# Designs tried in a protein design run: peptides against a protein of PDB entry 6KZJ. Part 3

Target 1, 71 residues: chain A of PDB entry 6KZJ
Amino acid sequence: SPDLLSEVSEMKQDLIKMTAILTTDVSDKAGSIKVKELVKAAEEEPGEPFEIVERVKEDLEKVNEILRSGT

## One batch from the design tools (peptide; made by RFdiffusion4, then SolubleMPNN)

Design b1_p8_7_s2 (from b1_p8_7, 4 letters changed)
Fold by OpenDDE base, seed 3:
Structure b1_p8_7_s2 (fold): chain B 71 residues (1-71), chain A 8 residues (1-8)
Amino acid sequence: as target 1 above (71 residues)
Amino acid sequence: TAADKALE
């Protein structure tokens, strides 16, 4: 159902927001989280369900890294 | 599957 895709897309957007809150370094330095890139990806067509899930997975991994490192 | 039903 379209509802699942919309829900996963919303979750992705929430992960982007959490990433932005957890990181204060948006510079092009090594190891920086590119919040602007995540936002751009969220505004693009999500594609097929598998592609959406893979993007959400990647965003979750980034959030996990922030939580683990504190940066 | 449950996943297939969720995609309907």
Scores: peptide ipSAE 0.046, ipTM 0.682, DockQ to the pose 0.015; fails the geometry check
Fold by OpenDDE base, seed 4:
Structure b1_p8_7_s2 (fold): chain B 71 residues (1-71), chain A 8 residues (1-8)
Amino acid sequence: as target 1 above (71 residues)
Amino acid sequence: TAADKALE
């Protein structure tokens, strides 16, 4: 259903926004640390909020793909 | 993943 696909897409967008907030907060404290290094460091810890958000985002993207393709 | 488990 198009409504269910729209709901999944909205949830994915919300996760992207939360991920951006998590990455920007660490960037403001890191006057000299590259955002890429902070993102990578956050990805090294499986329990960090960023990694949790990215895993949920990936799962929602898979659901979106299934809903679009029918498979 | 959670999505894969939801399809089971």
Scores: peptide ipSAE 0.028, ipTM 0.559, DockQ to the pose 0.023
Fold by OpenDDE base, seed 5:
Structure b1_p8_7_s2 (fold): chain B 71 residues (1-71), chain A 8 residues (1-8)
Amino acid sequence: as target 1 above (71 residues)
Amino acid sequence: TAADKALE
């Protein structure tokens, strides 16, 4: 069904956006995430949904380490 | 399966 493909595509887009936010230089003010940079990161096909999930997982682990260390 | 039906 076209609905499942649309849902998977939407989920992929959301994961790409999350990865882009987590990999952006934290020195940029939270409001300075240019929508154009998120769109560019979303157009750069980072791979299949599984590869995107693995990158998000790695980024979340890095964020957790930073928060726990206080550095 | 439910997955097979979703691909139809």
Scores: peptide ipSAE 0.046, ipTM 0.670, DockQ to the pose 0.014
Fold by OpenDDE base, seed 1:
Structure b1_p8_7_s2 (fold): chain B 71 residues (1-71), chain A 8 residues (1-8)
Amino acid sequence: as target 1 above (71 residues)
Amino acid sequence: TAADKALE
């Protein structure tokens, strides 16, 4: 169903937005988070379901690193 | 197939 893929894609976009919010106040300290890479991945074609899930997984991992580091 | 219909 296209609805599930659209939902996962929207969730990925939300994770990117959250990452941007979490990194706005820490820009000078983190140096390590490639927020631009997440944004670029969101602009790409969704591709196959596996590729969407892998991108979402990577975004979650990066958000987790932000939360753990405080940066 | 049933799988194809589940993806519709």
Scores: peptide ipSAE 0.036, ipTM 0.616, DockQ to the pose 0.012

Design b1_p8_7_s3 (from b1_p8_7, 7 letters changed)
Fold by OpenDDE base, seed 3:
Structure b1_p8_7_s3 (fold): chain B 71 residues (1-71), chain A 8 residues (1-8)
Amino acid sequence: as target 1 above (71 residues)
Amino acid sequence: TARDIALK
């Protein structure tokens, strides 16, 4: 339904916002650590919040594609 | 495809 697709899209947007918050918060606390290094570190550690968010975001994109196509 | 695997 269009409502379900809207809900998935909202969840995706929330994950994007969370990603931005995580990168900012970690950057502020990490002192001289570059944002690029923080993103890389988060991608290398499957338990890190950023990587979890990115995986969920990708999964939601796949779900959205399936729901949109019906196949 | 990854999609085909996910739907099985």
Scores: peptide ipSAE 0.039, ipTM 0.557, DockQ to the pose 0.018
Fold by OpenDDE base, seed 2:
Structure b1_p8_7_s3 (fold): chain B 71 residues (1-71), chain A 8 residues (1-8)
Amino acid sequence: as target 1 above (71 residues)
Amino acid sequence: TARDIALK
């Protein structure tokens, strides 16, 4: 249905936004993350929904590591 | 399929 397609599209956009926020917030403390490349990849070629979810998962793990290490 | 029904 059009409603389900709209919901999936909105969810995809939310995941892209979350990835961009997480990558930028992590960059201010973790010098090893190529933030500009990751943000451009999320905007230009986000990939399939599974790939976006895996990027968000990885970003959350990185944020957790930074918070635990205090760096 | 269930997917086809859900997307309609």
Scores: peptide ipSAE 0.048, ipTM 0.644, DockQ to the pose 0.013
Fold by OpenDDE base, seed 5:
Structure b1_p8_7_s3 (fold): chain B 71 residues (1-71), chain A 8 residues (1-8)
Amino acid sequence: as target 1 above (71 residues)
Amino acid sequence: TARDIALK
């Protein structure tokens, strides 16, 4: 249904945004994460939904390691 | 930190 496709598309966009947040180089001054850059990362073909989920999973593992190390 | 990025 068109409603299911809209829901999947929204979920895909949210996963892309999370991946972009977690992969953005911390070297860019914390103030320079422009919402515009997150939008551009969401427009760049990130791959199929499964590939996006796998990238998010990898990023969360990296975040967990950073949090445990206290860095 | 990773936390500071996730809050944006």
Scores: peptide ipSAE 0.039, ipTM 0.617, DockQ to the pose 0.130
Fold by OpenDDE base, seed 1:
Structure b1_p8_7_s3 (fold): chain B 71 residues (1-71), chain A 8 residues (1-8)
Amino acid sequence: as target 1 above (71 residues)
Amino acid sequence: TARDIALK
């Protein structure tokens, strides 16, 4: 449904924003998440619903990595 | 912290 795809797309965008915020206070020694790659992925054609979900999952994994860094 | 901002 278009509503579900819109919700997933919004969630992905929020994850990108959160990732960007979480990486602002990281030291140069912390494993650098490629924020530019996440931003570019948001500009790309989302594709099929499965591809959107997989990209959201990848974004969650990256956010979790930032959270585990202790910053 | 950045985490506190993101998690609110």
Scores: peptide ipSAE 0.052, ipTM 0.644, DockQ to the pose 0.142

Design b1_p8_7_s4 (from b1_p8_7, 6 letters changed)
Fold by OpenDDE base, seed 3:
Structure b1_p8_7_s4 (fold): chain B 71 residues (1-71), chain A 8 residues (1-8)
Amino acid sequence: as target 1 above (71 residues)
Amino acid sequence: TAADLAKK
């Protein structure tokens, strides 16, 4: 459903925003999350449902890493 | 939400 794709896309945007908030105070050291790359990916066409889910999964993994490390 | 997190 187009509505489901829109909802998943919104969830992705929220994960990107949370990642950006969690990483704004981290130094430019090796391992910094590329927030700019996530933002760019969010502005691109989401693609097929599977591709959207995989991108959301990747964003969630990045957020999880930030929560675990504090950075 | 990201908005709620930003308020903390």
Scores: peptide ipSAE 0.052, ipTM 0.678, DockQ to the pose 0.113
Fold by OpenDDE base, seed 5:
Structure b1_p8_7_s4 (fold): chain B 71 residues (1-71), chain A 8 residues (1-8)
Amino acid sequence: as target 1 above (71 residues)
Amino acid sequence: TAADLAKK
């Protein structure tokens, strides 16, 4: 159904936006991160939804590490 | 939502 395809497309777009927010916010606040690697990952064409989810997971893990380290 | 986060 066209509605299901629209929902999947919206979900994909939301995941892309979350990844971009996480990478940019971390880049602005944490001078210790490989900012260039996060920016490159955000600029690369996001693959299938699974690959986007894995990038979001990695970004969340990086954010958590920074918050725990206090750096 | 991601849209709400993008507005902040």
Scores: peptide ipSAE 0.047, ipTM 0.666, DockQ to the pose 0.099
Fold by OpenDDE base, seed 4:
Structure b1_p8_7_s4 (fold): chain B 71 residues (1-71), chain A 8 residues (1-8)
Amino acid sequence: as target 1 above (71 residues)
Amino acid sequence: TAADLAKK
């Protein structure tokens, strides 16, 4: 349903925002998550429902990496 | 939410 896809897309956007917040204090740009790349991918057409879910999963993994490494 | 996290 279009409503479900919109909800998943919104969730992805929230994950990107959280990732950006967690990366704001990283002094070492060399190991920082490419927040700009995530934002760019969110501005592109999300694709099919499966592709949207896979990108959400990837965003969660990136957030987890920040929490685990502190960077 | 991300907005709540930003307030911490």
Scores: peptide ipSAE 0.051, ipTM 0.675, DockQ to the pose 0.115
Fold by OpenDDE base, seed 2:
Structure b1_p8_7_s4 (fold): chain B 71 residues (1-71), chain A 8 residues (1-8)
Amino acid sequence: as target 1 above (71 residues)
Amino acid sequence: TAADLAKK
């Protein structure tokens, strides 16, 4: 449904914003989470529903890595 | 929310 896709897209954008905030204070030595690539992907037109879900899954994994490492 | 984190 279009409403569900909008909700998932909003959630993805929030995860990207959280990732960016969590990584702003990390030195260049922390494993290179390509925050710029994530931000660009959020500004891009949402792909097919499956592609959106896969990107959200990847974003969750990245956020988890940041929270676990503290970087 | 991300907005709440940005305020910290």
Scores: peptide ipSAE 0.052, ipTM 0.678, DockQ to the pose 0.115

Design b1_p8_8_s1 (from b1_p8_8, 4 letters changed)
Fold by OpenDDE base, seed 1:
Structure b1_p8_8_s1 (fold): chain B 71 residues (1-71), chain A 8 residues (1-8)
Amino acid sequence: as target 1 above (71 residues)
Amino acid sequence: IDTTLVLK
C-alpha cells in the first residue's frame, strides 16, 4: 500500500540521518561509506516497492559497516 | 526513530 511505502521511505531517511551522525567525525576514513550517495538517492523518486526495499537494504548494510568498524 | 511497520 502507499502507506507502507511511505513508512519504508521514512525509515530510509532515518538511516541516512543516522549514517550522517555516525560519520561526522571520521570523514577521512569514511571513504568507503558514501553518505552523500545515500542522501542523493533519498531525494530521487523511490520507484517500485522492490527498488525502495533494495535501497533500504543497501543503507542498512552501510550503517552496519559503520557500527562494526566504528568509522 | 520509529521502526514499526504496520501491514494493512
Scores: peptide ipSAE 0.097, ipTM 0.731, DockQ to the pose 0.026
Fold by OpenDDE base, seed 3:
Formats: C-alpha cells, structure tokens, sequence
Structure b1_p8_8_s1 (fold): chain B 71 residues (1-71), chain A 8 residues (1-8)
C-alpha cells in the first residue's frame, strides 16, 4: 500500500540521518550535528533507527575482526 | 517510528 511504502521510505531516511549523526563531528559548532540530537536519538525506543544503526555498526566490526583473523 | 511492518 502507499502507506506501507511511505513508512519504509521514512524508516530509510531516518537510518541515513542516524548514520550521518554517528559519522560526523558531534561538536556544537556551526554546521555540525548538535549534541542534543545525538542524545535524543540515543533515547529513542528500542528498534528506532539509532539502535538499528548501532547494531549494524557492531555487526560490521565483528565481520572485520573475522576477516582479519581468518576465523 | 514503528519498525514492525504488517503486510495485508
């Protein structure tokens, strides 16, 4: 349905935003991501885009360790 | 947002 596609697209956009927050300087300087936005994202309910992105990062770190060790 | 997708 159009509503389902809109929900999926919104989720995707939120994941992209969270990725940007996690990979950009968190300094409260002009043009930088504000600390308050990081805090808000971290306080979201379980399963929100921030938690999903954090889990993906952890999984990628584990994959990297496996590739380096060969195990 | 709710991450649970329900297909109907």
Amino acid sequence: as target 1 above (71 residues)
Amino acid sequence: IDTTLVLK
Scores: peptide ipSAE 0.057, ipTM 0.691, DockQ to the pose 0.022
Fold by OpenDDE base, seed 5:
Structure b1_p8_8_s1 (fold): chain B 71 residues (1-71), chain A 8 residues (1-8)
Amino acid sequence: as target 1 above (71 residues)
Amino acid sequence: IDTTLVLK
């Protein structure tokens, strides 16, 4: 169905947007991606995949600091 | 972000 293809396409776009936010500076105004809007949307819905990934990213950063420092 | 796929 065209609705199914549109839904899969939307899901793919959401994943691309999440990846872009995780890999680019939130201050970067590059392209059509409204990073600030997507970040706010994730804060409004703390169970959203992006917000979960951001927390995992923060935890991995902390682990990396511990490993590098040896403390 | 709604990631739930609904088969129609």
Scores: peptide ipSAE 0.074, ipTM 0.714, DockQ to the pose 0.019
Fold by OpenDDE base, seed 2:
Structure b1_p8_8_s1 (fold): chain B 71 residues (1-71), chain A 8 residues (1-8)
Amino acid sequence: as target 1 above (71 residues)
Amino acid sequence: IDTTLVLK
């Protein structure tokens, strides 16, 4: 269905946006995060949905580390 | 952000 494909495409775009937000938020506190690389990957070659989800998972793990360590 | 996927 074209409606289902549009909905999946919207979900993909939302995941890209979430990745960008998480990357920028943790950049203000963590100098160890390669923010520029993550932003560029999201804009130039987002890849397949699985790859986008793995990037979001990595960003969440980094946020968790910041919250746990205080840094 | 709307993260809801509805399968029909």
Scores: peptide ipSAE 0.080, ipTM 0.737, DockQ to the pose 0.024

Design b1_p8_8_s2 (from b1_p8_8, 3 letters changed)
Fold by OpenDDE base, seed 2:
Structure b1_p8_8_s2 (fold): chain B 71 residues (1-71), chain A 8 residues (1-8)
Amino acid sequence: as target 1 above (71 residues)
Amino acid sequence: MKTKLVLK
């Protein structure tokens, strides 16, 4: 449904915001996570449902790396 | 139910 796609898109945007918060506080090792690229990907057309899910999966993996490294 | 993610 369009409501589910909107909810997933909002969840992706919130995940990107969390990633940005976590990476901005870590001034020293954030060189590997292109926060700017994540933000740009959130402003682009969400694409088809599969493309949205793949991007959310990639963003979750990036957040997991941030949380695991503490950086 | 609408889940709302709240960033602190």
Scores: peptide ipSAE 0.090, ipTM 0.762, DockQ to the pose 0.032
Fold by OpenDDE base, seed 4:
Structure b1_p8_8_s2 (fold): chain B 71 residues (1-71), chain A 8 residues (1-8)
Amino acid sequence: as target 1 above (71 residues)
Amino acid sequence: MKTKLVLK
């Protein structure tokens, strides 16, 4: 249903916002997660339900990496 | 129910 795809897309956007907040204080060192890449991925067409879920999974993995780095 | 994530 289009409503379910919209909810998953909104959840992805919220994960991007969380990643941006967590990375704002992370110095622009060569290993910093590029918030710009997450923003670009949010502007892309959501595509099929599987593609949306894979993008959400990638965003969660990026957030987990930030949390594990402690920076 | 629609769940809304609230960032503080």
Scores: peptide ipSAE 0.088, ipTM 0.759, DockQ to the pose 0.031
Fold by OpenDDE base, seed 1:
Structure b1_p8_8_s2 (fold): chain B 71 residues (1-71), chain A 8 residues (1-8)
Amino acid sequence: as target 1 above (71 residues)
Amino acid sequence: MKTKLVLK
């Protein structure tokens, strides 16, 4: 459904914003997490539902790494 | 209107 794809896309965008907030205070050592790559992937066409879900999963893994490392 | 994701 186009509505579900839009909702997942919005969720991904919110996750990118949260990632940016979490990385702002640690930016001097956070060279390992390409926040820019997450943003670039959000500007791409959503594609198929599976591709959107896999991108959101990858973004969640990156947020988890930020939270675990504190950097 | 924002739809809500509901897993059935």
Scores: peptide ipSAE 0.091, ipTM 0.750, DockQ to the pose 0.022
Fold by OpenDDE base, seed 5:
Structure b1_p8_8_s2 (fold): chain B 71 residues (1-71), chain A 8 residues (1-8)
Amino acid sequence: as target 1 above (71 residues)
Amino acid sequence: MKTKLVLK
């Protein structure tokens, strides 16, 4: 349903916001997750449902990396 | 907002 794609897109936007917060607080030592790249990926047309899921997965992996880096 | 994705 188009509703599911909107929910996934909203979740992606929330992940970008979380990544931005985490990267601003951990500014110097955790591998520079380019918040700019996440924002750019959010502005990109989501494409097919699979492509949206893969982009969300990548954003989750980035957030996990920030959290595990402890910086 | 916390949304819960539900697959039908």
Scores: peptide ipSAE 0.097, ipTM 0.766, DockQ to the pose 0.026

Design b1_p8_8_s3 (from b1_p8_8, 4 letters changed)
Fold by OpenDDE base, seed 4:
Structure b1_p8_8_s3 (fold): chain B 71 residues (1-71), chain A 8 residues (1-8)
Amino acid sequence: as target 1 above (71 residues)
Amino acid sequence: MKTTLVLK
């Protein structure tokens, strides 16, 4: 079985992918969500467990903002 | 196990 940190890291990557999908149609008009920054974060070293969790929280907040934008 | 994110 994968380690818990590996599972959380994969979940973060899934959040980034979902954010990218949701922003593709709005990114031409809504310069507010830096998809480029999320892609960079996916390439970064996950770091310590606390850093991984904080980045997952940030990704969830970004997805929520996309959903609230109503586009 | 593979994890899947589902947005509702």
Scores: peptide ipSAE 0.066, ipTM 0.736, DockQ to the pose 0.040
Fold by OpenDDE base, seed 2:
Structure b1_p8_8_s3 (fold): chain B 71 residues (1-71), chain A 8 residues (1-8)
Amino acid sequence: as target 1 above (71 residues)
Amino acid sequence: MKTTLVLK
């Protein structure tokens, strides 16, 4: 439904915000996430539901890695 | 409902 897509989109935006907060003080090491690129991707057309879900999944994996590393 | 992600 449109409501579910809106909810997933809001969740993705929240994940990007958290990613930006967690990575603001990190040095560019191999495997570091590009916060600027994630923010730019969030402002683009989200695409089809499957593409949105895959992007959210990837963002969750990135956030989890940041949380585990403490950086 | 508005969903909000909160860092704990």
Scores: peptide ipSAE 0.060, ipTM 0.729, DockQ to the pose 0.038
Fold by OpenDDE base, seed 1:
Structure b1_p8_8_s3 (fold): chain B 71 residues (1-71), chain A 8 residues (1-8)
Amino acid sequence: as target 1 above (71 residues)
Amino acid sequence: MKTTLVLK
């Protein structure tokens, strides 16, 4: 439903915000996660439900990597 | 308001 897709989109936006907070004190090294890329992806057309879910999944994986590495 | 994603 449109409501479900809107909710997933909001969750993605919240995840991007959390990622930005987690990366505020990290150095911009070559291996650092690019928060800017996540923000750009959120501004794109969500597309089909599967594409939205895959984007959220990718963002979760990136957050997990940040938490695991401490960077 | 925050909502909770529920899959049925």
Scores: peptide ipSAE 0.061, ipTM 0.710, DockQ to the pose 0.025; fails the geometry check
Fold by OpenDDE base, seed 3:
Structure b1_p8_8_s3 (fold): chain B 71 residues (1-71), chain A 8 residues (1-8)
Amino acid sequence: as target 1 above (71 residues)
Amino acid sequence: MKTTLVLK
């Protein structure tokens, strides 16, 4: 449904913002999440619903890694 | 609709 895709897209954007905040205090020497790449991927054609979900899953995994490691 | 992301 278009409403569900919009909701998932907004959630992805929130994850990108959170990732950016969590990485701002992390030294550039730590394997920094490429926030710019995540933003670019969000602005590109989302593709099929499955592809959108896979990208959101990847973003969640990255945020979780930052939350657990502090890096 | 306004959506809110909440991490638990």
Scores: peptide ipSAE 0.060, ipTM 0.726, DockQ to the pose 0.038

Design b1_p8_8_s4 (from b1_p8_8, 3 letters changed)
Fold by OpenDDE base, seed 4:
Structure b1_p8_8_s4 (fold): chain B 71 residues (1-71), chain A 8 residues (1-8)
Amino acid sequence: as target 1 above (71 residues)
Amino acid sequence: LKTTLKLK
């Protein structure tokens, strides 16, 4: 349903925001999480339901990396 | 932030 896809897309956007809040490294150093890449992904067409879910999964993985590194 | 998806 369109409503379900909208809810998943909103959740993705929230995860991007959380990633931006949790990241403390704004440097272009190797291994830094690129918040701008997440923003770019949010501007892309959501696509099929599977593609939306895969993007949410990737955003969660990036947040997990921030939490694991502590930075 | 939504923490739970409700399937409708």
Scores: peptide ipSAE 0.109, ipTM 0.757, DockQ to the pose 0.028
Fold by OpenDDE base, seed 5:
Structure b1_p8_8_s4 (fold): chain B 71 residues (1-71), chain A 8 residues (1-8)
Amino acid sequence: as target 1 above (71 residues)
Amino acid sequence: LKTTLKLK
């Protein structure tokens, strides 16, 4: 149905947005504002996939830093 | 961000 296709399209768009948030350099002030709003909106639900992925990403970055520095 | 597909 058109409704099902719309739901799938919306889900795809949400996944693309999540990916963009995770990969965007937040040092760019102009893009950072929109990213921060989307991040906060996604974090309003404590169990959201985005929040989980953000925690995993942060942990992997910490592990990478430890491995690269040797400390 | 909770997406629920409904078979409608």
Scores: peptide ipSAE 0.081, ipTM 0.725, DockQ to the pose 0.018; fails the geometry check
Fold by OpenDDE base, seed 3:
Structure b1_p8_8_s4 (fold): chain B 71 residues (1-71), chain A 8 residues (1-8)
Amino acid sequence: as target 1 above (71 residues)
Amino acid sequence: LKTTLKLK
């Protein structure tokens, strides 16, 4: 449903913001999370529902990695 | 998109 896709897209954006807050490495080093690139991708056409979910999954994984590294 | 994430 379009409403569900909108909700998932919002959740993705929130995850990107959380990632940005938790990220301490702001360098362009390999493996650094490019928050600006993720934000840009979220603002573009998300594509099919499956593609949106996969991108959200990737963002969750990145946030989790940051949380683990911070503990 | 507008987000609902609020930080305190």
Scores: peptide ipSAE 0.087, ipTM 0.759, DockQ to the pose 0.039
Fold by OpenDDE base, seed 1:
Structure b1_p8_8_s4 (fold): chain B 71 residues (1-71), chain A 8 residues (1-8)
Amino acid sequence: as target 1 above (71 residues)
Amino acid sequence: LKTTLKLK
């Protein structure tokens, strides 16, 4: 459904915004999560529903790493 | 952030 895809896309965008807030004032070291990569992925064509869900899953994993490490 | 996904 186009409505479902739009909802997932909006949720992904919100997740990226949250990630940016959580990573503020942290050092961009070699092992740091690249927020720019999340933003870039959000600007790409959503593609098939599965691809959108997998991208959201990846973003959630990255947020989890930020929360666990504090960086 | 949306907390609920709904199928139509």
Scores: peptide ipSAE 0.110, ipTM 0.749, DockQ to the pose 0.026

## One batch from the design tools (peptide; made by RFdiffusion4, then SolubleMPNN)

Design b1_p9_1_s1 (from b1_p9_1, 6 letters changed)
Fold by OpenDDE base, seed 2:
Structure b1_p9_1_s1 (fold): chain B 71 residues (1-71), chain A 9 residues (1-9)
Amino acid sequence: as target 1 above (71 residues)
Amino acid sequence: DDVLKALNA
């Protein structure tokens, strides 16, 4: 249905937004985050939902590493 | 596929 397709599309957009927020907010403290590469990948080729979810997962893991290290 | 088309639009 059009409503289901709209909901799925919105979910995809939300995941992209979360990835962008994580990459920009941690840019100065991230020793392991390639910010330029992640931003480029998000804008040029977002990919399928699975690929977007995996990028968000990786970003969260990197944030966790920064918080754990205290840097 | 309508789902893939919507996601990639």
Scores: peptide ipSAE 0.084, ipTM 0.678, DockQ to the pose 0.022
Fold by OpenDDE base, seed 4:
Structure b1_p9_1_s1 (fold): chain B 71 residues (1-71), chain A 9 residues (1-9)
Amino acid sequence: as target 1 above (71 residues)
Amino acid sequence: DDVLKALNA
């Protein structure tokens, strides 16, 4: 339905935003993260919804690693 | 709707 397609589109955009937020948040503590490149890649070539979710998952894992290591 | 609300919280 049109409502479902609109909901999926909104969810996709939210996931892209979450990726950007997580990338910038961990940049203050992570030495090897190229923040600018990650944000640019998320905007120019986000990919299919599954690929976006996988990027968010990876960012969450990086955040968890930084917090656990205390660095 | 519930998923979208959680994402925006």
Scores: peptide ipSAE 0.074, ipTM 0.701, DockQ to the pose 0.034
Fold by OpenDDE base, seed 3:
Structure b1_p9_1_s1 (fold): chain B 71 residues (1-71), chain A 9 residues (1-9)
Amino acid sequence: as target 1 above (71 residues)
Amino acid sequence: DDVLKALNA
């Protein structure tokens, strides 16, 4: 339905923004986070919401590892 | 709606 598609589209955009925040806060020094690749993917066509969620999940895991290790 | 609002807060 149009309403559901609008809600999913908004959620997708929010997930893209979250991914960008998670990747940009950890400076290029965190060699494990490909900030440029994720931003580029978001700008072109991020794909289905599930794919974006998986990217956000991966970024959260990376951030968690950095925080735990102190590096 | 609540989830979307939280994401944009």
Scores: peptide ipSAE 0.072, ipTM 0.698, DockQ to the pose 0.033
Fold by OpenDDE base, seed 5:
Structure b1_p9_1_s1 (fold): chain B 71 residues (1-71), chain A 9 residues (1-9)
Amino acid sequence: as target 1 above (71 residues)
Amino acid sequence: DDVLKALNA
């Protein structure tokens, strides 16, 4: 249905926004994080939904590493 | 498909 397709579209957009927030927030506090790669990835096409989800997952792992290391 | 169209809208 159109409503279901709209919901899926919104979910994709939310994931893109989450990735952007995580990459920008950690950029100022990044220790060993490759900020250049994150910025470059943000400038490129986000890709298919699966790739977006994987990037969000990786960003969450990076945030966890920062918190664990105390940086 | 329709799902891909919605995701890229």
Scores: peptide ipSAE 0.086, ipTM 0.685, DockQ to the pose 0.022

